# Ledger of designs, part 31: peptides against a protein of PDB entry 3HTU

Target 1, 75 residues: chain A of PDB entry 3HTU
Amino acid sequence: RRPEEWGKLIYQWVSRSGQNNSVFTLYELTNGEDTEDEEFHGLDEATLLRALQALQQEHKAEIITVSDGRGVKFF

## One batch from the design tools (peptide; aimed at target 1 F24 I64 D68 G71)

Design b2_p27_6_s2 (made by RFdiffusion4, then SolubleMPNN; its pose is not in this set)
Fold by OpenDDE base, seed 5:
Parts: sequence; structure tokens; C-alpha cells
Structure b2_p27_6_s2 (fold): chain B 75 residues (1-75), chain A 27 residues (1-27)
Amino acid sequence: as target 1 above (75 residues)
Amino acid sequence: SEDEEIVRKKLEEIKEEEKKKEEEEKE
């Protein structure tokens, strides 16, 4: 899958679960309990980041960078 | 920002969990 396709899957999960405007760490998305049944669970961080960047370009997400790591907010 | 604060707190909360899983993956 391309990053954009992964982004689509991630966003679909966010939307279907009613978690828009919620904030996640990258870890929560790929290693969290809430996404265990999702195809993107276990996705490598590099690909995840590219996927989120694709969503960000579409104004569907905002990657948040802090001193200790990164997170993302979905819209 | 508020969102940054949320991220920081989340990262702090899962820091130990993340580290543990990363070490397990190396085994």
C-alpha cells in the first residue's frame, strides 16, 4: 500500500470510531489496543508518518511534534 | 498548545510501555 492508502485506512478508522478531533501518539495508532483489529496496526513509523503527512496535506490531520515525540490530531 | 500538551502527557504515560515493546521486538 502507498502512504496515501494507509492514510485512508487510518482516517476511516478515526471517522468510523467517532474520534475526530482526538489526539493520538503515533504509537497509539500502530501499537495501541484500540487499533489491534485494524490493518494499519503494527505499521512501521516511517510509513505511518508518510501516511499522516498525506492526510495532513488534505487537511484531515495535523502532526504534532513535541520534545519527546510526535502525535496527530484528526479533523 | 493544548494539543501539544495532550501529546506530551500521552507520551509520558506510555513511555514505559513503548520501551518495553521495543525491547521485546529485538529479542
Scores: peptide ipSAE 0.494, ipTM 0.855, DockQ to the pose 0.684
OpenDDE base, seeds 1, 2, 3, 4: peptide ipSAE 0.489, 0.491, 0.492, 0.488; ipTM 0.854, 0.855, 0.856, 0.854

Design b2_p27_6_s3 (made by RFdiffusion4, then SolubleMPNN; its pose is not in this set)
Fold by OpenDDE base, seed 2:
Structure b2_p27_6_s3 (fold): chain B 75 residues (1-75), chain A 27 residues (1-27)
Amino acid sequence: as target 1 above (75 residues)
Amino acid sequence: SEDEEIVKKKLEEIKEKLEEELKKLLE
């Protein structure tokens, strides 16, 4: 899958689960219990980041970087 | 387990910082 395709799957999950405007760490998106049944569970962080960057270009997400790591807010 | 607890605490700390950064950004 291309990053944009992964982004679509991730955003669909966020929307279906009603978690828009919520903040996630990159880790919990791919390693958390809430996404264990999703296709993007276990996705490497590099690919995940590219997927989220694609969503950010569409103004559907905002990636936030702090000293301890990165997170994302969905819109 | 201890490892799981450590990870959970780290995640909570990261999320707290992210929330604070978002709060500042939205102000």
Scores: peptide ipSAE 0.173, ipTM 0.674, DockQ to the pose 0.072
OpenDDE base, seeds 1, 3, 4, 5: peptide ipSAE 0.170, 0.085, 0.171, 0.160; ipTM 0.667, 0.579, 0.676, 0.658

Design b2_p27_6_s4 (made by RFdiffusion4, then SolubleMPNN; its pose is not in this set)
Fold by OpenDDE base, seed 5:
Structure b2_p27_6_s4 (fold): chain B 75 residues (1-75), chain A 27 residues (1-27)
Amino acid sequence: as target 1 above (75 residues)
Amino acid sequence: SKDEEIVRKKLEEIKKKEKEKLEELEE
């Protein structure tokens, strides 16, 4: 899958689960209990980041960077 | 910002949990 395709899957999950405007760490998306049944569970961080960047370009997400790591907010 | 604070707190929580798991494995 391309990063954009992963982004689509991730966003679909966010939307279906009603978690828009929620904030996640990158770890929660790929390693969290809430996504264990999702195809993107276990996705490498590099690909995940590219996927989120694609969503960000579509104004569907905002990547948040802090000193200890990164997170993302979905819209 | 508020969102940054949320992320920071989540990261701290994850770090704490991971540390606890590691300590358990070392016992």
Scores: peptide ipSAE 0.539, ipTM 0.867, DockQ to the pose 0.947
OpenDDE base, seeds 1, 2, 3, 4: peptide ipSAE 0.534, 0.529, 0.535, 0.535; ipTM 0.866, 0.864, 0.866, 0.866

Design b2_p27_7 (made by RFdiffusion4)
Pose (drawn by RFdiffusion4):
Structure b2_p27_7 (pose): chain A 75 residues (1-75), chain P 27 residues (1-27)
Amino acid sequence: as target 1 above (75 residues)
Amino acid sequence: EELEEAEKELLDAKDRMLKEKAEAEAE
């Protein structure tokens, strides 16, 4: 599955829960306890980073750099 | 099994600290 297909699925989960301006760690998206039964749970951070970069090109997400890791804000 | 549970607790603790920093940076 390509980066952008994960991006669409990631974006849909965020949009439907009312988290349209929420901030997430990349870890929590693929390994957190809220996303356990989500389809993207277990996705590697490299593919997740690319899916997020595709969303950022569509102005649907902003990747945040915080020293020892990565996060993201969705719009 | 005990080592795997301890590693998971450490990873969750690091993620909580990283999320607080990411929320502060998003302001």

Design b2_p27_7_s1 (made by RFdiffusion4, then SolubleMPNN; from b2_p27_7, 17 letters changed)
Fold by OpenDDE base, seed 3:
Structure b2_p27_7_s1 (fold): chain B 75 residues (1-75), chain A 27 residues (1-27)
Amino acid sequence: as target 1 above (75 residues)
Amino acid sequence: SEAEKEKREELKEKEKKLLEKAKEKAK
C-alpha cells in the first residue's frame, strides 16, 4: 500500500471509532490496544509518518512534535 | 497499555501548553 492508502485506512478508523480525544502517539496508533484489530496495526513508524503527512496535506491531521516525543491530532 | 495512555496524556498536556504559549504570543 501507498502511504496515502494507509492514511485513508487510519482516518477511517478515527472517524468510525468516535474517539473522544483525537490526539494519539504514533506508537499508540500502530501498537496500542485500541487498534489491535485494525489492518494498520504493526505498521512501521516510517510508513506511518508518511501516511500522516499525507493526511496533514489534506488538513485531516496535524503531526505534533515536542521535546519528549511525537503525536498526531486528527480533525 | 497504561504506559501508552500515560504518554498520550503527557503529549496532550504538552500540546496544550504549546497552544497556550502560541496564543499568548499572538496577543
Scores: peptide ipSAE 0.107, ipTM 0.585, DockQ to the pose 0.086
OpenDDE base, seeds 1, 2, 4, 5: peptide ipSAE 0.097, 0.096, 0.102, 0.104; ipTM 0.603, 0.604, 0.612, 0.617

Design b2_p27_7_s2 (made by RFdiffusion4, then SolubleMPNN; from b2_p27_7, 14 letters changed)
Fold by OpenDDE base, seed 3:
Structure b2_p27_7_s2 (fold): chain B 75 residues (1-75), chain A 27 residues (1-27)
Amino acid sequence: as target 1 above (75 residues)
Amino acid sequence: SEKEEKEKKELKEKEKELLEKAKEKAE
């Protein structure tokens, strides 16, 4: 799958689970209990980041960077 | 390993705490 396709799957999960306007760490998205049954569970961080960047271009997500960590907010 | 898994979870929690503080500052 392309990063954009992964992004679509991730956002579909966010929308269907009512997680819009929520903040996640990158770890939670691919290793969290809430996504264990999702196809993107276990996805490598590099591909995940590209997927989130695609969503950011569509104004569906915002990648948050702090001095010691990264996360994402979905809209 | 189980040890490595616990370490990852601890780092995840610390990162989440930091992100929450960042959100609070932005408000």
Scores: peptide ipSAE 0.092, ipTM 0.612, DockQ to the pose 0.439
OpenDDE base, seeds 1, 2, 4, 5: peptide ipSAE 0.061, 0.064, 0.078, 0.064; ipTM 0.587, 0.588, 0.605, 0.588

Design b2_p27_7_s3 (made by RFdiffusion4, then SolubleMPNN; from b2_p27_7, 19 letters changed)
Fold by OpenDDE base, seed 4:
Structure b2_p27_7_s3 (fold): chain B 75 residues (1-75), chain A 27 residues (1-27)
Amino acid sequence: as target 1 above (75 residues)
Amino acid sequence: MEKERLEREERRKREKELLKQAEEKAK
């Protein structure tokens, strides 16, 4: 899958679960309990970041980088 | 080790808190 395809799957999950405007750590998306049944569970961080960057270009997500953490907010 | 597992979980919780705080500050 291409990064944008992964991004689509991730965003679909966010939308279906009603978690728009929620903040996630990168770990929660690929290793969290809530995504265990999703195809993107276990996705490597590099591919995840590319997927989220694709969503960010579409204004569907914002990658958050702080001194001691990285995450994403979905819109 | 159970201790190490708990420490990882606590670190992840702290990370999420920091992200939420950063988001609130940006508003």
Scores: peptide ipSAE 0.249, ipTM 0.728, DockQ to the pose 0.385
OpenDDE base, seeds 1, 2, 3, 5: peptide ipSAE 0.246, 0.239, 0.235, 0.248; ipTM 0.724, 0.722, 0.717, 0.725

Design b2_p27_7_s4 (made by RFdiffusion4, then SolubleMPNN; from b2_p27_7, 18 letters changed)
Fold by OpenDDE base, seed 4:
Order: sequence, then structure tokens, then C-alpha cells
Structure b2_p27_7_s4 (fold): chain B 75 residues (1-75), chain A 27 residues (1-27)
Amino acid sequence: as target 1 above (75 residues)
Amino acid sequence: SEKKKEEEEKRKKKEKELLEKAKEKAK
């Protein structure tokens, strides 16, 4: 799958699970219990980041990068 | 291991709190 396609799957999960306006660490999205049954579980962080960047371009997410870590807020 | 999982969860929690604070400051 392309990063954009992964982004679609991720956002679908966010929407269906009612996680809009929530903040996640990147680790939680691919390694957390909440996404254990999702196709994107276990996705490498590099690809995840590209997927989220695609969503960010669509104003569906905002990637947060701080010195001590990274995360994302979904809209 | 269970210990590793617990440590990882603690780390994630702290990171999430940091991210939330960062978002609040950005408002």
C-alpha cells in the first residue's frame, strides 16, 4: 500500500471508533492495544509518518513534533 | 515481558501528556 492508502485506513479507524480530536503518539497508532486488530498495526514508523503527512495535507490530522517525541492529533 | 510493556506504557503516557501540553500552548 502507498502511504496515502495507509492514511485512509488510519483515518477510517479514527472516525469509526470516535477518536476524532484525539491525540496519539505515533507508537500508540501502530503498537497500541486499541489498534491491535487493524491492518495498520505494526506498520513501520517511517511509513506511518508519510501516511499521516498525507492526512495532514487534507487537514485531517496535525503531526506534533517535539524534542522528546512525536504524535498526531486527528480532526 | 510484562515489565517491558509497563515501562513502555509509562513512556507513552508521558509522551502523550507532553504532546497535549504542546497543543495547549499552541492554541
Scores: peptide ipSAE 0.114, ipTM 0.651, DockQ to the pose 0.316
OpenDDE base, seeds 1, 2, 3, 5: peptide ipSAE 0.109, 0.105, 0.112, 0.111; ipTM 0.641, 0.647, 0.651, 0.650

Design b2_p27_8 (made by RFdiffusion4; failed a check: the pose's geometry)
Pose (drawn by RFdiffusion4):
Structure b2_p27_8 (pose): chain A 75 residues (1-75), chain P 27 residues (1-27)
Amino acid sequence: as target 1 above (75 residues)
Amino acid sequence: EEEEQKEEDEEELEEKLEEEKEELEEE
C-alpha cells in the first residue's frame, strides 16, 4: 500500500471523530491506545511519515518536529 | 497569533512524547 493510500485512511479517521485540528505523535497514530482497532495500527514510522507528507502537500496536515520525535496537526 | 498557536502545539506535543517515553520505561 502506497504512502498516499494510508494518507487517505489516516485523514478519514481524523475527520470523522471531530479531531480536525488535533495534534498527534506519529507513535500514538500507529501504536497508541485510541487507534488499536484502527487499520493503520502497526504501520512503520517511515511509511507513516511519507503518508503524512502526502497529506501536507494537500494542505491537510502539518508535520511538527519536536526534538526527539515527530508529530502532526490535521486540518 | 499564528506563531503563538504553533508554540502551544509544540509544547503539547513535547508533553505527549515525554509521557509516552515514561510509560515505555515502566513497561

Design b2_p27_8_s1 (made by RFdiffusion4, then SolubleMPNN; from b2_p27_8, 15 letters changed; failed a check: the pose's geometry)
Amino acid sequence: SKEKQRKEDIEKLKKKLEEIKKKEKEK

Design b2_p27_8_s2 (made by RFdiffusion4, then SolubleMPNN; from b2_p27_8, 14 letters changed; failed a check: the pose's geometry)
Amino acid sequence: SREEEEEKDKKKLEEKLKEIKKKKELE

Design b2_p27_8_s3 (made by RFdiffusion4, then SolubleMPNN; from b2_p27_8, 14 letters changed; failed a check: the pose's geometry)
Amino acid sequence: SKKEQEEKDKEELKKRIEEIKEKEKEE

Design b2_p27_8_s4 (made by RFdiffusion4, then SolubleMPNN; from b2_p27_8, 15 letters changed; failed a check: the pose's geometry)
Amino acid sequence: MKEKEEKEDKEKLEEKIKKIKEKLKKE

## One batch from the design tools (peptide; aimed at target 1 H59 E62 G71 K73)

Design b2_p28_1 (made by RFdiffusion4)
Pose (drawn by RFdiffusion4):
Structure b2_p28_1 (pose): chain A 75 residues (1-75), chain P 28 residues (1-28)
Amino acid sequence: as target 1 above (75 residues)
Amino acid sequence: SLEEKQATLKAMAEEKAAEEEDEMTEKH
């Protein structure tokens, strides 16, 4: 599955729950306790990062750099 | 612990997003 297909699925989960301006760690998205039964749970951080970069090009997400890791804000 | 590390990372990400909120609103 390509980066942008994960991006669409990630974006749909965020939009439907009313988290349209929420901030997330990349870890919590693929390994957190809220996303355990989500389809993208277990996705590697590299592919997730690319899916997020595709969303950023569509102005649907902003990737945040915080010293020892990565996060993201969705719009 | 891993839980404490992840809570700290989340708090820092929320603080950084708040600092860059105006720039993000203009960009998107």

Design b2_p28_1_s1 (made by RFdiffusion4, then SolubleMPNN; from b2_p28_1, 13 letters changed)
Fold by OpenDDE base, seed 5:
Structure b2_p28_1_s1 (fold): chain B 75 residues (1-75), chain A 28 residues (1-28)
Amino acid sequence: as target 1 above (75 residues)
Amino acid sequence: SEEEKQKELLKKAEEKAKEREEELKKKF
């Protein structure tokens, strides 16, 4: 899958689960209990970041950088 | 632990997201 395709799957999960406007760490998305049954569970962080960057260009997400790492807010 | 690390990171990310939203509200 291309990063854009991964982004689509991630955003679909966010929308279906009613978690729009929520903030996640990148780790939570691919390693959290809530995404255990999702296709993107276990996705490498590099590919995840590219997927989120694609969503950011579509104004569906915002990557948040802090001193200790990165998070993402979905819209 | 990794769990504690993620909790602190999440807190900081949420705070920054809130600040960003408030800043945008002031500009427009």
Scores: peptide ipSAE 0.374, ipTM 0.790, DockQ to the pose 0.574
OpenDDE base, seeds 1, 2, 3, 4: peptide ipSAE 0.359, 0.368, 0.346, 0.357; ipTM 0.783, 0.788, 0.775, 0.782

Design b2_p28_1_s2 (made by RFdiffusion4, then SolubleMPNN; from b2_p28_1, 14 letters changed)
Fold by OpenDDE base, seed 3:
Structure b2_p28_1_s2 (fold): chain B 75 residues (1-75), chain A 28 residues (1-28)
Amino acid sequence: as target 1 above (75 residues)
Amino acid sequence: SEEEKLKELLEKAKEKAEEQEEEMKKKF
């Protein structure tokens, strides 16, 4: 899958599960309990980041960088 | 854990953004 296709799957989960306006660490998004049944569970961080960047271009997500790491907010 | 600390920082960042939005609304 292309990054934007992964982004689509991620955002579909966000919308269906009511996680809009929620924030996630990159780790919990692909390794947490909430996404265990999703196709993107276990996705490598590099591909995840590209997927989220694609969503950011569509104003569906915002990648947040702090001194201790990165996360994402979904809209 | 470091992961938990990061999540807390992200939640704080979200809270600050919401607070700033409400503060801006008070000006009008």
Scores: peptide ipSAE 0.290, ipTM 0.727, DockQ to the pose 0.198
OpenDDE base, seeds 1, 2, 4, 5: peptide ipSAE 0.252, 0.252, 0.240, 0.250; ipTM 0.704, 0.705, 0.694, 0.702

Design b2_p28_1_s3 (made by RFdiffusion4, then SolubleMPNN; from b2_p28_1, 15 letters changed)
Fold by OpenDDE base, seed 2:
Structure b2_p28_1_s3 (fold): chain B 75 residues (1-75), chain A 28 residues (1-28)
Amino acid sequence: as target 1 above (75 residues)
Amino acid sequence: SEKEKLEELKKKVEEEAEKREEEMKEKF
């Protein structure tokens, strides 16, 4: 899958689960309990970042960088 | 622990997100 395709899957989950306006660490998205059954579970961080960047370009997400790592807020 | 670090990270991300939201609200 292309990053944009992964982004679509991730955002679909966010929307379906009512997680819009929620904040996640990158780890939670790909390794958390809430996404265990999702296709993007276990996705490598590099690909995840590219996917989220694609969503960010569409104003559907905002990647948040802090001193200890990164997270994302979905809109 | 790694779990604790991840929890702290999430808290920091949430705080940053809230900060940005508040700053945006103040602009309008």
Scores: peptide ipSAE 0.525, ipTM 0.845, DockQ to the pose 0.589
OpenDDE base, seeds 1, 3, 4, 5: peptide ipSAE 0.519, 0.519, 0.519, 0.520; ipTM 0.843, 0.843, 0.842, 0.842

Design b2_p28_1_s4 (made by RFdiffusion4, then SolubleMPNN; from b2_p28_1, 15 letters changed)
Fold by OpenDDE base, seed 5:
Structure b2_p28_1_s4 (fold): chain B 75 residues (1-75), chain A 28 residues (1-28)
Amino acid sequence: as target 1 above (75 residues)
Amino acid sequence: SEEEKLRELKKKIEEEAKKREEEMKKKF
């Protein structure tokens, strides 16, 4: 899958689960209990980041960088 | 622990997100 395709799957989960306006660490999305049944579970961070960047281009997500790492807020 | 680090990271991200939202509200 292309990053954009992964982004679509991730955003679909966010929408279906009512997680809009929620904040996640990158680890939570791919390694958390809430996404164990999702296709993107276990996705490598580099690919995840590219997927989120694609969503960010569509104003569906914002990647947030702080001193200790990165996360994302979905809209 | 790594779990504690992740919780702390999430807290910082949430705080940053909230800050940005509040700052955006001031623009309107």
Scores: peptide ipSAE 0.541, ipTM 0.851, DockQ to the pose 0.573
OpenDDE base, seeds 1, 2, 3, 4: peptide ipSAE 0.532, 0.540, 0.531, 0.535; ipTM 0.848, 0.851, 0.847, 0.849

Design b2_p28_2 (made by RFdiffusion4)
Pose (drawn by RFdiffusion4):
Structure b2_p28_2 (pose): chain A 75 residues (1-75), chain P 28 residues (1-28)
Amino acid sequence: as target 1 above (75 residues)
Amino acid sequence: EEEFKEEVEEEWEENKEKYLTEREERME
């Protein structure tokens, strides 16, 4: 599955729950306790990072750099 | 992991204008 197909699925989960301006760690998206029964749970951080970069190009997400890790804000 | 999430939220709030300005410039 390509980066942008994960990006569409990630974006859909965020939009439907009313988290349209929420900030997330990349870890919590693929390993957190809220996304356990989600389809993208277990996705590696490299592919997730690329899926997020595809969303940022569509102005649907902004990647945040916080010293020892990564996060993301969705729009 | 909860402390790192709080640091990510603080980084967004501290640099919110920078991030939104850069996002608006990319949309233009």

Design b2_p28_2_s1 (made by RFdiffusion4, then SolubleMPNN; from b2_p28_2, 19 letters changed)
Fold by OpenDDE base, seed 2:
Structure b2_p28_2_s1 (fold): chain B 75 residues (1-75), chain A 28 residues (1-28)
Amino acid sequence: as target 1 above (75 residues)
Amino acid sequence: MKEFLEKVKKKYEENKEEIEAKLAAKKA
């Protein structure tokens, strides 16, 4: 899958679960219990980041960088 | 993890006005 395709799957989950306007750590998205049944569970962080960057270009997410990692705000 | 999440949330809140302003402008 391309990053854009992963981004689509992730955003679909966010929308379906009512998590728009929520903040996640990147780890939560791929390793959290809430996404265990999602295809993107277990996705490597590098690919995840590219997927989120694609969503950011579509104004659907904002990647937030802190000293010890990254998170994301979905819109 | 909770502490890290709070850091992310705090960082967003600190830049919320600018981020949402840019978002609004891009969607307009």
Scores: peptide ipSAE 0.464, ipTM 0.830, DockQ to the pose 0.723
OpenDDE base, seeds 1, 3, 4, 5: peptide ipSAE 0.450, 0.453, 0.449, 0.461; ipTM 0.826, 0.827, 0.826, 0.830

Design b2_p28_2_s2 (made by RFdiffusion4, then SolubleMPNN; from b2_p28_2, 14 letters changed)
Fold by OpenDDE base, seed 3:
Structure b2_p28_2_s2 (fold): chain B 75 residues (1-75), chain A 28 residues (1-28)
Amino acid sequence: as target 1 above (75 residues)
Amino acid sequence: MEKFLEEVKKKYEENKEEIEKKREEEKE
């Protein structure tokens, strides 16, 4: 899958679960309990970041970087 | 957005050990 395709799957999950306007660490998205049944669970951090960057271009997410940690806010 | 930054900081610190472990496993 391309980063844009992963981004679509991730955003679909966010929308279906009613978690728009929520904040996640990148770790929570791919390793958290809430996404265990999703196709993107276990996705490597590098590919995840590219997927989120694609969503950011569409104004659907904003990536947050603090120190060595990264998170994302969905819209 | 500062409140969201603090939330990310908190969550990151709580999972820092596991995050670093995963990064070591994924790097080439």
Scores: peptide ipSAE 0.442, ipTM 0.830, DockQ to the pose 0.067
OpenDDE base, seeds 1, 2, 4, 5: peptide ipSAE 0.432, 0.432, 0.434, 0.440; ipTM 0.827, 0.827, 0.828, 0.832

Design b2_p28_2_s3 (made by RFdiffusion4, then SolubleMPNN; from b2_p28_2, 15 letters changed)
Fold by OpenDDE base, seed 4:
Structure b2_p28_2_s3 (fold): chain B 75 residues (1-75), chain A 28 residues (1-28)
Amino acid sequence: as target 1 above (75 residues)
Amino acid sequence: MKEKLEEVKKKYEENKEELEKKRKEQME
């Protein structure tokens, strides 16, 4: 899958689960209990980041980079 | 790498507030 396709799957999950406007760590998104049934569970961080960047271009997400880690907020 | 969500959230909010502060100062 292309990053954009992964992004679509991720955002679909966010929308279905009603978690828009929620903040996740990158680890939580791909390794958390809430996404165990999703195809993007276990996705490598590099691909995940590219996917989130695609969503960010569409103003559907904002990647959060802080000194103690990274996360993402969905809109 | 497992980041602590609360720390990420906290720093995100702090960054947002700082950005908003800078925007206000710029308009003055």
Scores: peptide ipSAE 0.223, ipTM 0.646, DockQ to the pose 0.325
OpenDDE base, seeds 1, 2, 3, 5: peptide ipSAE 0.193, 0.160, 0.188, 0.156; ipTM 0.618, 0.624, 0.616, 0.612

Design b2_p28_2_s4 (made by RFdiffusion4, then SolubleMPNN; from b2_p28_2, 15 letters changed)
Fold by OpenDDE base, seed 2:
Structure b2_p28_2_s4 (fold): chain B 75 residues (1-75), chain A 28 residues (1-28)
Amino acid sequence: as target 1 above (75 residues)
Amino acid sequence: MEEFLKKVKEKYEENKEEIEKEMEKKKE
């Protein structure tokens, strides 16, 4: 899958689960219990980041960088 | 992990107004 395709899957989950306007760390997004049943669970962070960047270009997400790593806010 | 999430949330809150403002403009 291309990053954009992963982004679509991720955002679909966000929308269906009512997680819009929520904030996630990249780690919990792919390793947390909330996404265990999702296809993107276990996705490598590099690919995840590209997926989120694609969503950011679509104004569906904002990647947040802090000293310890990155998170994301979904819209 | 929770501490990290807290930091992420705090970082967002610090820039929330600007981010949402930009998001609103881009949606127009």
Scores: peptide ipSAE 0.446, ipTM 0.825, DockQ to the pose 0.685
OpenDDE base, seeds 1, 3, 4, 5: peptide ipSAE 0.421, 0.444, 0.429, 0.435; ipTM 0.810, 0.824, 0.815, 0.819

Design b2_p28_3 (made by RFdiffusion4)
Pose (drawn by RFdiffusion4):
Structure b2_p28_3 (pose): chain A 75 residues (1-75), chain P 28 residues (1-28)
Amino acid sequence: as target 1 above (75 residues)
Amino acid sequence: TEETEEEERETLKEEVEEAGEHLSAPTP
């Protein structure tokens, strides 16, 4: 599955829950306790990062760099 | 080791949330 197909799925989960301006760690998206039964749970951070970059090109997400890791804000 | 990893994750979340407060949706 390509980066952008994960990006669509990631974006849909965020949009439907009312988290349209929520901030997330990349870890908690693929390994957190809220996304356990989500389809993207267990996705590697490299593919997730690319899916997020595709969303940022569509102005649907902004990747945040915080020293020892990565996060993201959705719009 | 597990408790240290949980504390590191909680610190990272707090720092990412603080950085996110300074962001807004870009103009298309």

Design b2_p28_3_s1 (made by RFdiffusion4, then SolubleMPNN; from b2_p28_3, 13 letters changed)
Fold by OpenDDE base, seed 5:
Structure b2_p28_3_s1 (fold): chain B 75 residues (1-75), chain A 28 residues (1-28)
Amino acid sequence: as target 1 above (75 residues)
Amino acid sequence: MEKEEEEKRKELKKKVEEKGKSLSKPVP
């Protein structure tokens, strides 16, 4: 899948699960219990980041950078 | 190792939440 396609799947999960406006660490999205049944569970962080960047271009998410890592907020 | 990493993840989550709570939907 292309990053944009992964982004679509991730955002669909966010929307269906009512996680809009929620904040996640990258680890939570791919390794968390809440996404165990999702296709993107276990996705490598590099691909995840590209997917989130695609969503960010669509104004559906914003990647958050702090001193010791990154996260994302979905809209 | 896992315990320490888990703690780091928790701390990261707090920082991300703190910064993220002030973010609003990106405007085109």
Scores: peptide ipSAE 0.671, ipTM 0.898, DockQ to the pose 0.889
OpenDDE base, seeds 1, 2, 3, 4: peptide ipSAE 0.669, 0.669, 0.667, 0.668; ipTM 0.897, 0.896, 0.895, 0.896

Design b2_p28_3_s2 (made by RFdiffusion4, then SolubleMPNN; from b2_p28_3, 15 letters changed)
Fold by OpenDDE base, seed 3:
Parts: sequence; C-alpha cells; structure tokens
Structure b2_p28_3_s2 (fold): chain B 75 residues (1-75), chain A 28 residues (1-28)
Amino acid sequence: as target 1 above (75 residues)
Amino acid sequence: DEEEERKKREELLKKVKEKGKSLSKPVP
C-alpha cells in the first residue's frame, strides 16, 4: 500500500471510533491495544509517518514534534 | 529495560498531548 492508502485506513479508524481531535503517539497507533484489529497495527514507523504526512496535507492531521519524539492530532 | 521504555513512552505521550491540546485544524 502507498502512504496515502495507509493514511486512509488510519483515518477511517479515527472517524469510526470517534477519535477525531484526539492525540496519539506513533507508538499508540501501531502498537496500542485499541488498534489491534486494524490492518495498520504493527505498521513500521517510517511508513506510518509517511501516511500521517499524507493526511496532514489533507488537513486531517497535524504531526506533533517534541524533544523526545513525535505524535499526531487528528481532525 | 522494558519498564524504562514504557515509562519513556508514557512521558512522551504526556508531552505530545500537552502540545497537541491547543492545536487547531490547519487553515487552508
């Protein structure tokens, strides 16, 4: 799958689960219990980041950078 | 080791959420 396609799957989960306006670390999205049944669970961080960047271009997400790592807020 | 990594993830989560709470949807 292309990053945009992964982004779509991720955002679909966000929307269906009512997680809009929620903030996650990258780890939570791919390793958390809340996403165990999702296809993107276990996705490598590099690909995840590209997927989120695609969503960011669509104004559906904002990647958050702090000193110790990154996260994302969905809209 | 694993415990330390867990703690780091928790700390990161706090920082990310703190910074993210004030973010607004990007304006086109």
Scores: peptide ipSAE 0.563, ipTM 0.874, DockQ to the pose 0.848
OpenDDE base, seeds 1, 2, 4, 5: peptide ipSAE 0.555, 0.559, 0.557, 0.562; ipTM 0.873, 0.873, 0.873, 0.876

Design b2_p28_3_s3 (made by RFdiffusion4, then SolubleMPNN; from b2_p28_3, 13 letters changed)
Fold by OpenDDE base, seed 5:
Structure b2_p28_3_s3 (fold): chain B 75 residues (1-75), chain A 28 residues (1-28)
Amino acid sequence: as target 1 above (75 residues)
Amino acid sequence: DEEEEKKKREELKKKVEEKGKTLSKPVP
């Protein structure tokens, strides 16, 4: 899958689960219990980041950078 | 160890939440 396609799957999950406007760490998205049944569970962080960047271009997410890591907020 | 990594993840989560709560939906 392309990053954009992963982004679509991730955003679909966010939307279906009613978690718009929620904030996640990257770890939570790919390793968290809440996404265990999702296709993107276990996705490598580099690909995840590219997927989120694609969503960010669509104004559906914003990647958050702090001193010791990154997260994302979905809209 | 795993416990330390878990703690780090929790702390990161708090920081990301703190910063993220102030973010608004991006406007074109």
Scores: peptide ipSAE 0.668, ipTM 0.902, DockQ to the pose 0.892
OpenDDE base, seeds 1, 2, 3, 4: peptide ipSAE 0.668, 0.666, 0.664, 0.667; ipTM 0.901, 0.900, 0.900, 0.901

